# Peptides against a protein of PDB entry 6UG1, part 52

Target 1, 304 residues: chain A of PDB entry 6UG1
Amino acid sequence: SNEERKRRKYFHMLYLVCLMVHGFIRNEWINSKRLSRKLSNLVPEKVFELLHPQKDEELPLRSTRKLLDGLKKCMELWQKHWKITKKYDNVGLYMRTWKEIEMSANNKRKFKTLKRSDFLRAVSKGHGDPDISVQGFVAMLRACNVNARLIMSCQPPDFTNMKIDTSLNGNNAYKDMVKYPIFWCEVWDKFSKKWITVDPVNLKTIEQVRLHSKLAPKGVACCERNMLRYVIAYDRKYGCRDVTRRYAQWMNSKVRKRRITKDDFGEKWFRKVITALHHRKRTKIDDYEDQYFFQRDESEGIPD
Target 2, 301 residues: chain A of PDB entry 6UG1 as posed
Amino acid sequence: SNEERKRRKYFHMLYLVCLMVHGFIRNEWINSKRLSRKLSNLVPEKVFELLHPQKDEELPLRSTRKLLDGLKKCMELWQKHWKITKKYDNEGLYMRTWKEIEMSANNKRKFKTLKRSDFLRAVSKGHGDPDISVQGFVAMLRACNVNARLIMSCQPPDFTNMKIDTSLNAYKDMVKYPIFWCEVWDKFSKKWITVDPVNLKTIEQVRLHSKLAPKGVACCERNMLRYVIAYDRKYGCRDVTRRYAQWMNSKVRKRRITKDDFGEKWFRKVITALHHRKRTKIDDYEDQYFFRRDESEGIPD

## One batch from the design tools (peptide; aimed at target 1 M13 V21 K272)

Design b2_p22_4_s3 (made by RFdiffusion4, then SolubleMPNN; from b2_p22_4, 9 letters changed)
Fold by OpenDDE base, seed 1:
Structure b2_p22_4_s3 (fold): chain B 304 residues (1-304), chain A 22 residues (1-22)
Amino acid sequence: as target 1 above (304 residues)
Amino acid sequence: DEEKKKWEKELDEVLEKLLKEA
């Protein structure tokens, strides 16, 4: 019905706000001074120097290569620190079906919310789910004065799915779900004027995204619970930015149609939410990023 | 659309509550 379509849009928006605020709160927690002091000790001086290379005036690419090597070593150090990767409870922050939402609304299951103290302890011990691990990795890089962002792929229920029942019955449902991350890291490369993508936990990859990312979900089964629609970046200065354009190859043709921002009401609303979560002034880094997004938009073209 | 305005208000209240609890 038209009413059910409206209801699904509303619940999508509600869920999206909750997810975006969750990302904001986690981004604040990873700025903990106590955690920073502990995590800085995981990074030896030689690796710290690689994270902070001098500008090579002859070949700026050499400086980028040092940074990439430093980030690789940080990923290796993080793997050594992280002792226990817990499975998600149910689907974690992956996309729920409409049926699962309706069933959960009827069941007053107390979602066991992780407290700040428990989070800080989990990161410090290296015990937790993959999301906590990624968040801790971002905290470690920030502890080393690296301009690292927490990236969250927000997975609200699909308001474009009008099916009543979406039975995701399959023995591999969890494996397909966790094939791609929900959280990852971006690091600012001051030499190339670009963000470097780092997945320290899931794919264990570092990439300089050009047209597509390895972190973008591919295949029907993976996209059932992980649909790239809202990739939100949280920086160390409490900046909040939509960086979906980086990871979406087909933003205009495919991704936009599945976003609340497909209409003017949804665009204005979403901009308001971003603004409420963005607590810093604009910087030259934002200018370079917006220029990159513009170039990516022009290169994709307008869908016919 | 009055329904959309109602939703916007309700969602703003949710956002405000969530940020105050943070």
Scores: peptide ipSAE 0.416, ipTM 0.911, DockQ to the pose 0.935
OpenDDE base, seeds 2, 3, 4, 5: peptide ipSAE 0.409, 0.409, 0.413, 0.395; ipTM 0.910, 0.909, 0.910, 0.906

Design b2_p22_4_s4 (made by RFdiffusion4, then SolubleMPNN; from b2_p22_4, 6 letters changed)
Fold by OpenDDE base, seed 2:
Structure b2_p22_4_s4 (fold): chain B 304 residues (1-304), chain A 22 residues (1-22)
Amino acid sequence: as target 1 above (304 residues)
Amino acid sequence: MEEWEKWEEELEEVLKKLLEEA
């Protein structure tokens, strides 16, 4: 019905806000001074120097290569620190079906929310799910004075799916779900004026995204619980930015149709949510990023 | 006020509460 369409759209909006606020809170927790002091000790001086290379005036790419090597070594150090990777309870922050949401609403199960103290302990011990691990990795980079962002791929229920039963059946559902990450890292490269994408936990990859990302879900089974629609960046100064354009090859033709921002109302609303979560002034880094997004929109063209 | 505008206001209030709890 038209009513069910409206209901699913509204619930999608509410769920998206809750996810974006969750990302904001986790971004605040990883700014803990106590955690920072502990995690800085994991990074040897030689690796710290690679994270902070001098500018090569002849070939700026050499400085970027040093930074990339430093980030690779940080990933290796992080793997040594992380002792226990727990499976997600149920589906974690991956996308739920409408049926799962309805069933969960009927089950007044008190979800035990992870407290800040428990999170800090989990990161400090190296015990937790992949999301906690990624968040801790961002904290370690920030402890080394690296301009690292927490990235969250927000997975609200698909309001474009109007099926009554949306239950997912299959033994491989968990493996397909976790094939691509929900959380990752971005690091500012001051030499190339670009964000470097880092997945320290899932794919264990570093990339400089041009047209497409390795982190973008591919295949029907993987996209059932992980649809790239809302990739939100949280920086060390409590900036909040929509960076979906970086990771979406087909933003205009495919991704936009599955976002609340497909219409003018949804665009205005989503801008208000971003603005409410954005607690810093604009910087030159934002100008370079917006210029990159503009170039990506021009290069994609208008879908036929 | 359209049904959407009322729901937008409710979502803004939820957002404010969630940010105050952060």
Scores: peptide ipSAE 0.023, ipTM 0.638, DockQ to the pose 0.785
OpenDDE base, seeds 1, 3, 4, 5: peptide ipSAE 0.022, 0.023, 0.023, 0.020; ipTM 0.632, 0.631, 0.636, 0.585; seed 5 fails the geometry check

Design b2_p22_5 (made by RFdiffusion4)
Pose (drawn by RFdiffusion4):
Structure b2_p22_5 (pose): chain A 301 residues (1-169, 173-304), chain P 22 residues (1-22)
Amino acid sequence: as target 2 above (301 residues)
Amino acid sequence: EYEELKEELENILEEAYEHIFS
């Protein structure tokens, strides 16, 4: 019914707001001073110097390379620090079906509250699922004074799914791509470097294509790329989906609430509500990348 | 700050509710 259609659109907006805000608060917890000081001693002087390379006037590229080596070394040592990698209970933060949600609302059960202290204890011990692991990785980079963003792929239920049944055909297929990952700024190449230290264990300087965007019909059942939100040290919140969307204006726009005007205005209201800093020059460099990327997409196939 | 953020988000959702179900 048209009524259920409208409810799905609203609940989608609601769940999306909650997800984005969770990203906002979790990023705050990541900045915890007490935790940062402990995680900093995990980084040797050699690697620390690689993470803060000297300006190389003749060839800025060498500085970028040193940072990549540093990022690689950090990924490696984080693989060692993280001793216990859990499985997501049930579905984690991957996209759920309308049926699954309706049923979760029905069954109230008992839910162990988490809070901030428990999160900190878990990151310091090295115990958690991949989301906690990557989030802790970002906290470590920040304790070393690197401009690290936390990236979250918000996966609210699909408001474009009109079906009354909503059934699907596997765990391994869900976890192929991450919900959380990291970006680090390169002041030499003036670009954001994408880092996934937990799932794909890769570092990529995304230009026009990214390894992180999910592919194949089976894998996209639980991970439909729509809202890639970046949170930074100074409490910025930017929609970074353009970096990770091969067909942004075609494929992805149909799945976002921003397809109509009311939707874009509303979404902007939330981003602004979550962006608690003023514009820097880096924001301009990023907007330029997005503009160029937006104009190079062209006609679809 | 949290109270202000909560009130702003509630207003945004109330506007969305009135628009969708009008």

Design b2_p22_5_s1 (made by RFdiffusion4, then SolubleMPNN; from b2_p22_5, 13 letters changed)
Fold by OpenDDE base, seed 3:
Structure b2_p22_5_s1 (fold): chain B 304 residues (1-304), chain A 22 residues (1-22)
Amino acid sequence: as target 1 above (304 residues)
Amino acid sequence: RREELEKKLQELLEEFKKYLFS
């Protein structure tokens, strides 16, 4: 019905805002001075030096290579720190079906909201789910004065799915769900003027995204609970930016149709949400990023 | 700041609710 379409669109918007606020709160928590002091001790001086290479005036790529090596070593150090990776309770922050949402509304499940103190303890001990682990890794890089962003792929329910029964059948649903991350890291490369993508936990990969990312979900089964639609970046200065364009190969042709920003009202609304979560002034880094997004939009073209 | 953010988010949700159910 038209009413069910309106209801699903409204609930998608509400859910998206809640997810984006969750990302903002987690980004605040990982800026903890107490946590920073503890996590900086995990990084030896030699690795710190690789994270802060001198500018090679002859070949700036040499400086980028040192930074990449430093980030690789930080991932290895993080794996040694992280003792227990817990499975998600149910589906975590992966996408729920409409049926699961309706069923969960009837169940007064006390979602045990993780408190700030419990989060800081979990990161400090190296015990938690993959999202806590990624968030802790971003905290460690920030403790080393690296300009690291927390990235969140927001998974609101699909308002474009008008099927009544959206139940997902299959025993492998969890394995396919967790194949791609929901949270990852980006690191600013001051030499190349680009963001480096780092997945320290799931795929354990570092990439310099040009046209496509390894972190973008591929295949029907993986996309059921992880659709790349709203990739939000939270920086150390409480900046909030939509970085979906980096990870979406087909932003204009495919991704836009699945976003609230497909219409002018939804675009204006979403910009207001981003603005409400963006607590810093614009920087030259934002200019380089916007230029990159512009070039990616031109290269994709307008969908026929 | 948190209360102001929560208020702004609530206003955005009410604006969107009006748009959808008008």
Scores: peptide ipSAE 0.133, ipTM 0.780, DockQ to the pose 0.975
OpenDDE base, seeds 1, 2, 4, 5: peptide ipSAE 0.035, 0.026, 0.025, 0.027; ipTM 0.705, 0.685, 0.678, 0.703; seed 2 fails the geometry check

Design b2_p22_5_s2 (made by RFdiffusion4, then SolubleMPNN; from b2_p22_5, 12 letters changed)
Fold by OpenDDE base, seed 3:
Structure b2_p22_5_s2 (fold): chain B 304 residues (1-304), chain A 22 residues (1-22)
Amino acid sequence: as target 1 above (304 residues)
Amino acid sequence: MREELEKKLEEILKEFKEYLFK
């Protein structure tokens, strides 16, 4: 019905705002000065120097290689720090079906919201789910004065799915759900003028995204609970940016159709949400990023 | 900051509710 379509759009947008606010709050928590002091001690001086290479005037790529080596070593140090990776309760922040949302609304499940103090303790001890681990890794890099962003792939329910029964066949294995991350890191490379993508926990990979990312979900089973639609970047200065274009190979042809931004009203609305969460002035880094997104849009073309 | 954010989010949600349910 038209009513069910309106309802699903409303719940999608409400859920998206809640997820984006969650990312904002977690980004604030990882800026904790107390946590920063503790996590900086995990990084030895030699690794700190690799994170802050001198500019090689002859070959800037040498400086990028040092930064990449520093980031690799930081991932290894983080694995040593992290003692217990907890499984998600239910589906965590992966995408729920409409049926699961309806059933959860009826169940007064006291979602034990993790308090700030409990989060800081979890990161500090190295005990928590993969999301807490990634967030802690971003905190460690920020503690080393690295310009690291927290990235969140927001998974609101699919408002384009108009099936009445949206139950997933019960066998969608937890393994397929968690095959790709929901949270990861980006690091600014001041030499190449690009963001480096870092997944320290799930795929344990570092990439310089050109056309496609390894973090973009592939295959039917993985895409059921993880659709790349809203990839939001939270920086150390409380900037908030839509970086979906980096990770979406087919932004115009496929991804846009699954976003609220498919129409002018939804685009304006989503820009208001981003603006409400963006608490810093524009920088030259944003100019380089926007230029990269523009080039990616031109290269993809307009879908026929 | 938090209260201002909460107010902005409430306004954004209200505008959208009014748009969808008109």
Scores: peptide ipSAE 0.134, ipTM 0.762, DockQ to the pose 0.928
OpenDDE base, seeds 1, 2, 4, 5: peptide ipSAE 0.085, 0.108, 0.091, 0.099; ipTM 0.741, 0.753, 0.743, 0.752; seeds 2, 5 fail the geometry check

Design b2_p22_5_s3 (made by RFdiffusion4, then SolubleMPNN; from b2_p22_5, 14 letters changed)
Fold by OpenDDE base, seed 3:
Structure b2_p22_5_s3 (fold): chain B 304 residues (1-304), chain A 22 residues (1-22)
Amino acid sequence: as target 1 above (304 residues)
Amino acid sequence: RRAELEKYLKELLEEFKKYLFS
């Protein structure tokens, strides 16, 4: 019905806002001075120096290579720190079906919301789910004065799915769901003027995204609970930016059709949400990023 | 700031309710 279409759009937008606020709150928590002091001690001086290379005036790429090596070593140090990776409770922050949402609304499940104190303890001990681990890794890089962003792939229910029964016919194996991350890191490379993508926990990869990312979900089974639609970046200065364009190869042709921003109302509404979560002034880094997004939009073209 | 954010988010949701149910 038209009513069910309206209802699903409403729940999608409400859920998206809740997810984006969750990312914002986690980004505040990882800025903890107490946590920063503890996590800085995990990084030896030699690794700190690699994270802060001098500018090579002859070949700036040498400085980028040092930074990449420093980030690789930080991932290895983080793996040594992290003792227990807990499985997600149910599906975590991966995408729920409409049926699962309806069933969850009827069940007064007290979601045990993790408190700030419990989060800081979990990160400090190296005990938690993959999301806590990624968030802790971003905190460690920030403790080393690296310009690291927390990235969140927001997974609201698919308002474009109008099936009455939206149950997944198969037990989507937990393995297929978690094959791709929903949280990762980006690090600013001041030499190349680009964001470096870092997945320290799931794929354990570092990439410089050109046209496509390894973190973009591929295959039917993986996409059922992880649809790349809203990739939000939270920086150390409480900036909030939509960075979906970096990770979406087919932003205009495929991804836009699955976003609330497909129409002018949804675009204006989503801009208001981003503006509410963006607590810093614009910088030259934002200019370089917007130029990159513009070039990516031009190279994709307008879908016919 | 959190209270202002929560207020603004409620306003955004009410604006959206009006759009959907008008």
Scores: peptide ipSAE 0.056, ipTM 0.719, DockQ to the pose 0.938
OpenDDE base, seeds 1, 2, 4, 5: peptide ipSAE 0.028, 0.033, 0.041, 0.026; ipTM 0.689, 0.693, 0.702, 0.678; seed 5 fails the geometry check

Design b2_p22_5_s4 (made by RFdiffusion4, then SolubleMPNN; from b2_p22_5, 12 letters changed)
Fold by OpenDDE base, seed 2:
Structure b2_p22_5_s4 (fold): chain B 304 residues (1-304), chain A 22 residues (1-22)
Amino acid sequence: as target 1 above (304 residues)
Amino acid sequence: MKEELEKKLKEILEEFKKYLFS
């Protein structure tokens, strides 16, 4: 019905706001000075120097290569620190079906939300789910004075799916779900004026995204619980930015159709949400990023 | 900060609710 379409659109937006606020809160928690002091001790001086290379004036690419090597070594150090990777309870922050949402509304299960103290302890011990691990990795880089962002791929229920029953049956559903991450890291490269993408936990990869990312879900089974629609960046200064354009090859043709921003009202509303979560002044880094997004929109063209 | 953010987010959601169900 038209009413069910309106209800699903509303619930999608409510859920999206809750996810974006969750990312904001986790970004605040990883700025803990106590955690920073502990995590800085995991990084040897030689690795710290690689994270902070001098500007090579002859070949800026050499400085970027040092930074990339430093980030690789930080991923290796993080793997040594992280002792226990827990499976997600149920689907974690991956996308729920409409049926799962309805069933969850009936089950008054008091989900114990992880407290800040428990999160900080989990990161410090190296015990937790992949999301906690990624968030801790961002905290370690920030402890080394690296301009690292927490990235969250927000997975609200698909308001474009109007099926009554959307139950996902399958023994491999968990493996397909976790094939691609929900959380990752971006690091500012001051030499190339670009964000470097770092997945320290899932794919264990570093990439300089030009046209497409390895982190973008591919295949029907993987996209059932992980649709790239809302990739939100949280920086160390409480900036909040939509960075979906970086990871979406087909933003205009495919991704936009599944976003609330497909219509003018949804665009204006989503901008208000971003603005409410953005707690810093604009910087030259934002100018370089917006220029990159503009170039990506021009290069995609208008979908036929 | 948290309470102000919660207030702003509630206002944004109520504005949207009014628009969808108007």
Scores: peptide ipSAE 0.222, ipTM 0.828, DockQ to the pose 0.956
OpenDDE base, seeds 1, 3, 4, 5: peptide ipSAE 0.122, 0.211, 0.203, 0.120; ipTM 0.763, 0.822, 0.817, 0.765

Design b2_p22_6 (made by RFdiffusion4)
Pose (drawn by RFdiffusion4):
Structure b2_p22_6 (pose): chain A 301 residues (1-169, 173-304), chain P 22 residues (1-22)
Amino acid sequence: as target 2 above (301 residues)
Amino acid sequence: SILDDFDDEHWELVEDAMKDVP
């Protein structure tokens, strides 16, 4: 019914707001001073110097390389620090079906509250699922004074799914791509470097294509790329989906609430509500990348 | 489960974000 259609659109907006805000508060917890100081001693002087390379006037590229080596070394040592990698209970934060949600609302059960202290204890011990692990990795980079963003791919239920049944054909297929990952600023190449230290264990300077965007019909059942939100040290919140969307204006726009005007205005209201800093020059360099990327997409196939 | 992490300020923010939604 048209009524159920409207409810799905609303609940989608509601669930999305909650997810984005959770990204906002988790990013706050990541900045915890007490935790940052402990995680900093995990980084040797050699790697620390690689994370803060000297300006190389003749060839800025060498500085970028040193940072990449540093990022690689950090990924490695983080693989060692993280001793216990749990499985997501049930579905984690991956996209759920309308049927699954309706049923979760029905069954109330018992839910162990988490809170901030328990999160900190888990990151310091090295116990957690991949979300906690990557989030802790970002906290470590920040304790070393690197401009590290937390990236979250918000996976609200699909408001474009009109079906009354909503059934699907696997765990391994869900976890192929991450919900959380990291970006680090390169002041030499003036670009954001994408880092996934937990799932794909890769570092990529995304230009026009990214390894992180999910592919194949089976994998996209639980992970439909729509809202890639970046949170930074100074409490910025930016929609970074353009970096990770091969067909943004075609394929992805149809799945976002921003396809109509009311939707874009509303979404902007939330981003602004979550962006608690003023514009820097880096924001401009990023907007320039997005503009060029937006104009290079062209006609679809 | 994520809602367990919310305090009053976060709920007020969610309500404000949804106020103009029909």

Design b2_p22_6_s1 (made by RFdiffusion4, then SolubleMPNN; from b2_p22_6, 11 letters changed)
Fold by OpenDDE base, seed 3:
Structure b2_p22_6_s1 (fold): chain B 304 residues (1-304), chain A 22 residues (1-22)
Amino acid sequence: as target 1 above (304 residues)
Amino acid sequence: MILLLFDEKHLELIRELLKDVP
């Protein structure tokens, strides 16, 4: 019905804004000065020097290679720090089905929210779910004065799915769900003028995204609970940016059709949400990023 | 409900961002 279409659009927007505000709050928590002092002690001087290479005027690529080596060593140090990876409670922040949303409306199941104090303790001990682990890794890089962003792939329910019964089958569904991350890191490379993508926990990979990312979900089963639609970046200065274009190979042809921003009302609303969460002035880094997104839009073309 | 995850300050922000959503 038209009413069910409106209801699904409303719940999509509700979940999207809640997920984006959740990412904002976690980004504030990882800026903790107390946490920063503890996590800086995990990084030896030799690794700190690799994270802050001198500019090689002859070959700037040598400076980027040192930064990449420093980031690799930081991932290894983080794995040694992290002692216990907890499973998600139910589906964590992955995409819920419409049936699960309806059942959750009837069941007063309190989402147990982790308090700030408990989060800081979890990161300090190295005990928590994969999302807490990634957030702690971003905090460690920020403690080393690295310009690291927290990245969140927001998974609101699919308002384009009008089917009633998507019963996702139980046990194999968890492995397929967690195959790709919801949270990861980006690091600014001041030499190449690009963001470096870092997944320290799930795929344990570092990439310089050109056309596609390894972090983009592939295959029907993985896309049931993880559909790349809203990739939001939270920086150390409380900037909030939509970086979906980096990770979406087919932004115009496929991804846009599944976003609220497919129509003018949804675009204006989504810009209002981004603006409300963006607490810094524009910088030259934003100019380089927007230029990269423009080139990616031109290279994809208009879908036929 | 997902709204139960937030303090009053962030709930007010979410309400303000959703007020014009039909």
Scores: peptide ipSAE 0.674, ipTM 0.962, DockQ to the pose 0.615
OpenDDE base, seeds 1, 2, 4, 5: peptide ipSAE 0.673, 0.673, 0.674, 0.674; ipTM 0.962, 0.962, 0.962, 0.963

Design b2_p22_6_s2 (made by RFdiffusion4, then SolubleMPNN; from b2_p22_6, 10 letters changed)
Fold by OpenDDE base, seed 3:
Structure b2_p22_6_s2 (fold): chain B 304 residues (1-304), chain A 22 residues (1-22)
Amino acid sequence: as target 1 above (304 residues)
Amino acid sequence: MILQLFDEEHFKLIEELLKDVP
């Protein structure tokens, strides 16, 4: 019905804003001075120097290579720090089915929300789910004065799915769900004027994304609970930016159709949400990023 | 509900962001 379409659109927007605010809160928590002091001790001086290379005047690419090596070593150090990776409770922050949403509305089950203190303790001990681990990795890089962003792939329910029963009966449902991350890191490369993508936990990869990322979910089974639609970047200065264009090869042809921003009302609303979560002034880094996104839009072309 | 994840301040922010949603 038209009413059910409106209801699903509303719940999509509700979950989207909740997920975006959750990402904002986690980004504040990882800026903890207490946590920063503890995590900086995990990074030896030699690795710190690699994270802060001098500009090579002959070949700036050498400086980027040092940074990449530093980030690789930080990933290895983080693996040594992280002792216990917990499974997600239920589906974590992956996409829920419409049936699961209806059932959850009826069940007054208290979501066990981690308090800030519990989160900081979890990161500090190296005990938590993969999302906490990624968030802690971003905190460690920030503790080393690296311009690291927390990236969140927001997974609101699919308002384009009008099926009544969306039961995911797959025996491998959890494995397919966690195949791709919901949270990852980006690091600013001041030499190349680009963001470097870092997944320290799931795929354990470092990428200089040009056209596509390995972090973009592929295949029907993986996309059931993880669809690339809203990739939000939270920086150390409380900036909030939509960076979906980086990870979406087919933003205009495919991804846009599954976003609330497909219509003017949804675009205006989503801009309002981003604006409410963006607490810093524009920088030259934002200019370079917007130029990159513009070039990516031109290169994709207008969908026929 | 997902709203249980938030303190009062962030709950009010979410409500304000949703007030004009039909």
Scores: peptide ipSAE 0.629, ipTM 0.956, DockQ to the pose 0.635
OpenDDE base, seeds 1, 2, 4, 5: peptide ipSAE 0.618, 0.628, 0.629, 0.626; ipTM 0.953, 0.955, 0.955, 0.955

Design b2_p22_6_s3 (made by RFdiffusion4, then SolubleMPNN; from b2_p22_6, 12 letters changed)
Fold by OpenDDE base, seed 4:
Structure b2_p22_6_s3 (fold): chain B 304 residues (1-304), chain A 22 residues (1-22)
Amino acid sequence: as target 1 above (304 residues)
Amino acid sequence: MLLLLFDEEHLELIKKLLEDVP
């Protein structure tokens, strides 16, 4: 019905804003001065120097290579720090089905909210779910004065799915769900004037995204709980930016159709949400990023 | 369900961001 379409759109927006605010709160928590002091001690001087290479005037690519090597070593150090990766309780922050949402509305189950103190303890001990681990990795890089962003792939329920949910049953469903991350890191490369993508936990990969990312979910089963639609970047200065264009090869042809921003009302509303979560002035880094997104939009073209 | 993750300040922000949503 038209009413059910409106209801699903509303719940999509509700979940989206909640997920985006959750990402903002986690981004604040990882700026903890106490945590920063502890995590900086995990990075030896030689690795710190690789994270802060001098500009090679002859070949700027040499400086980028040093930064990439420093980031690789930071991932290895982080794996040594992280002792226990907990499974997600239920589906974590992956996409819920409409049936699961309806059942959750009826079930007054007290969700134990992770408090800030518990989060900081979890990161400091190296005990937690993959999201806490990624967030802690971003905190470690920030502790080393690296311009690292927390990236969140927001997974609101699919308002374009009008089917009655079949129960996603079985052990394979969890494996397919966690095949791709919800949280990762980006690091600013001042030499190439680009963001470097870092997944320290799931795929354990570093990439310089040109047209596509390894972190973009592929295949029907993986896309049931993880659809690339809203990739939000939270920086150390409380900037909030939509960076979906980096990770979406087919933004115009495929991804836009599954976003609230497909219509003018949804675009205006989503811009209001981004603005409410963006607590810094514009920088030259934002200009370079917007130029890159513009070039990617021109290169994709308008779908015929 | 997700609303239980937030303090009062962030709940009020979420409400304000949803006030105009039909």
Scores: peptide ipSAE 0.627, ipTM 0.951, DockQ to the pose 0.665
OpenDDE base, seeds 1, 2, 3, 5: peptide ipSAE 0.625, 0.625, 0.626, 0.625; ipTM 0.951, 0.951, 0.951, 0.951

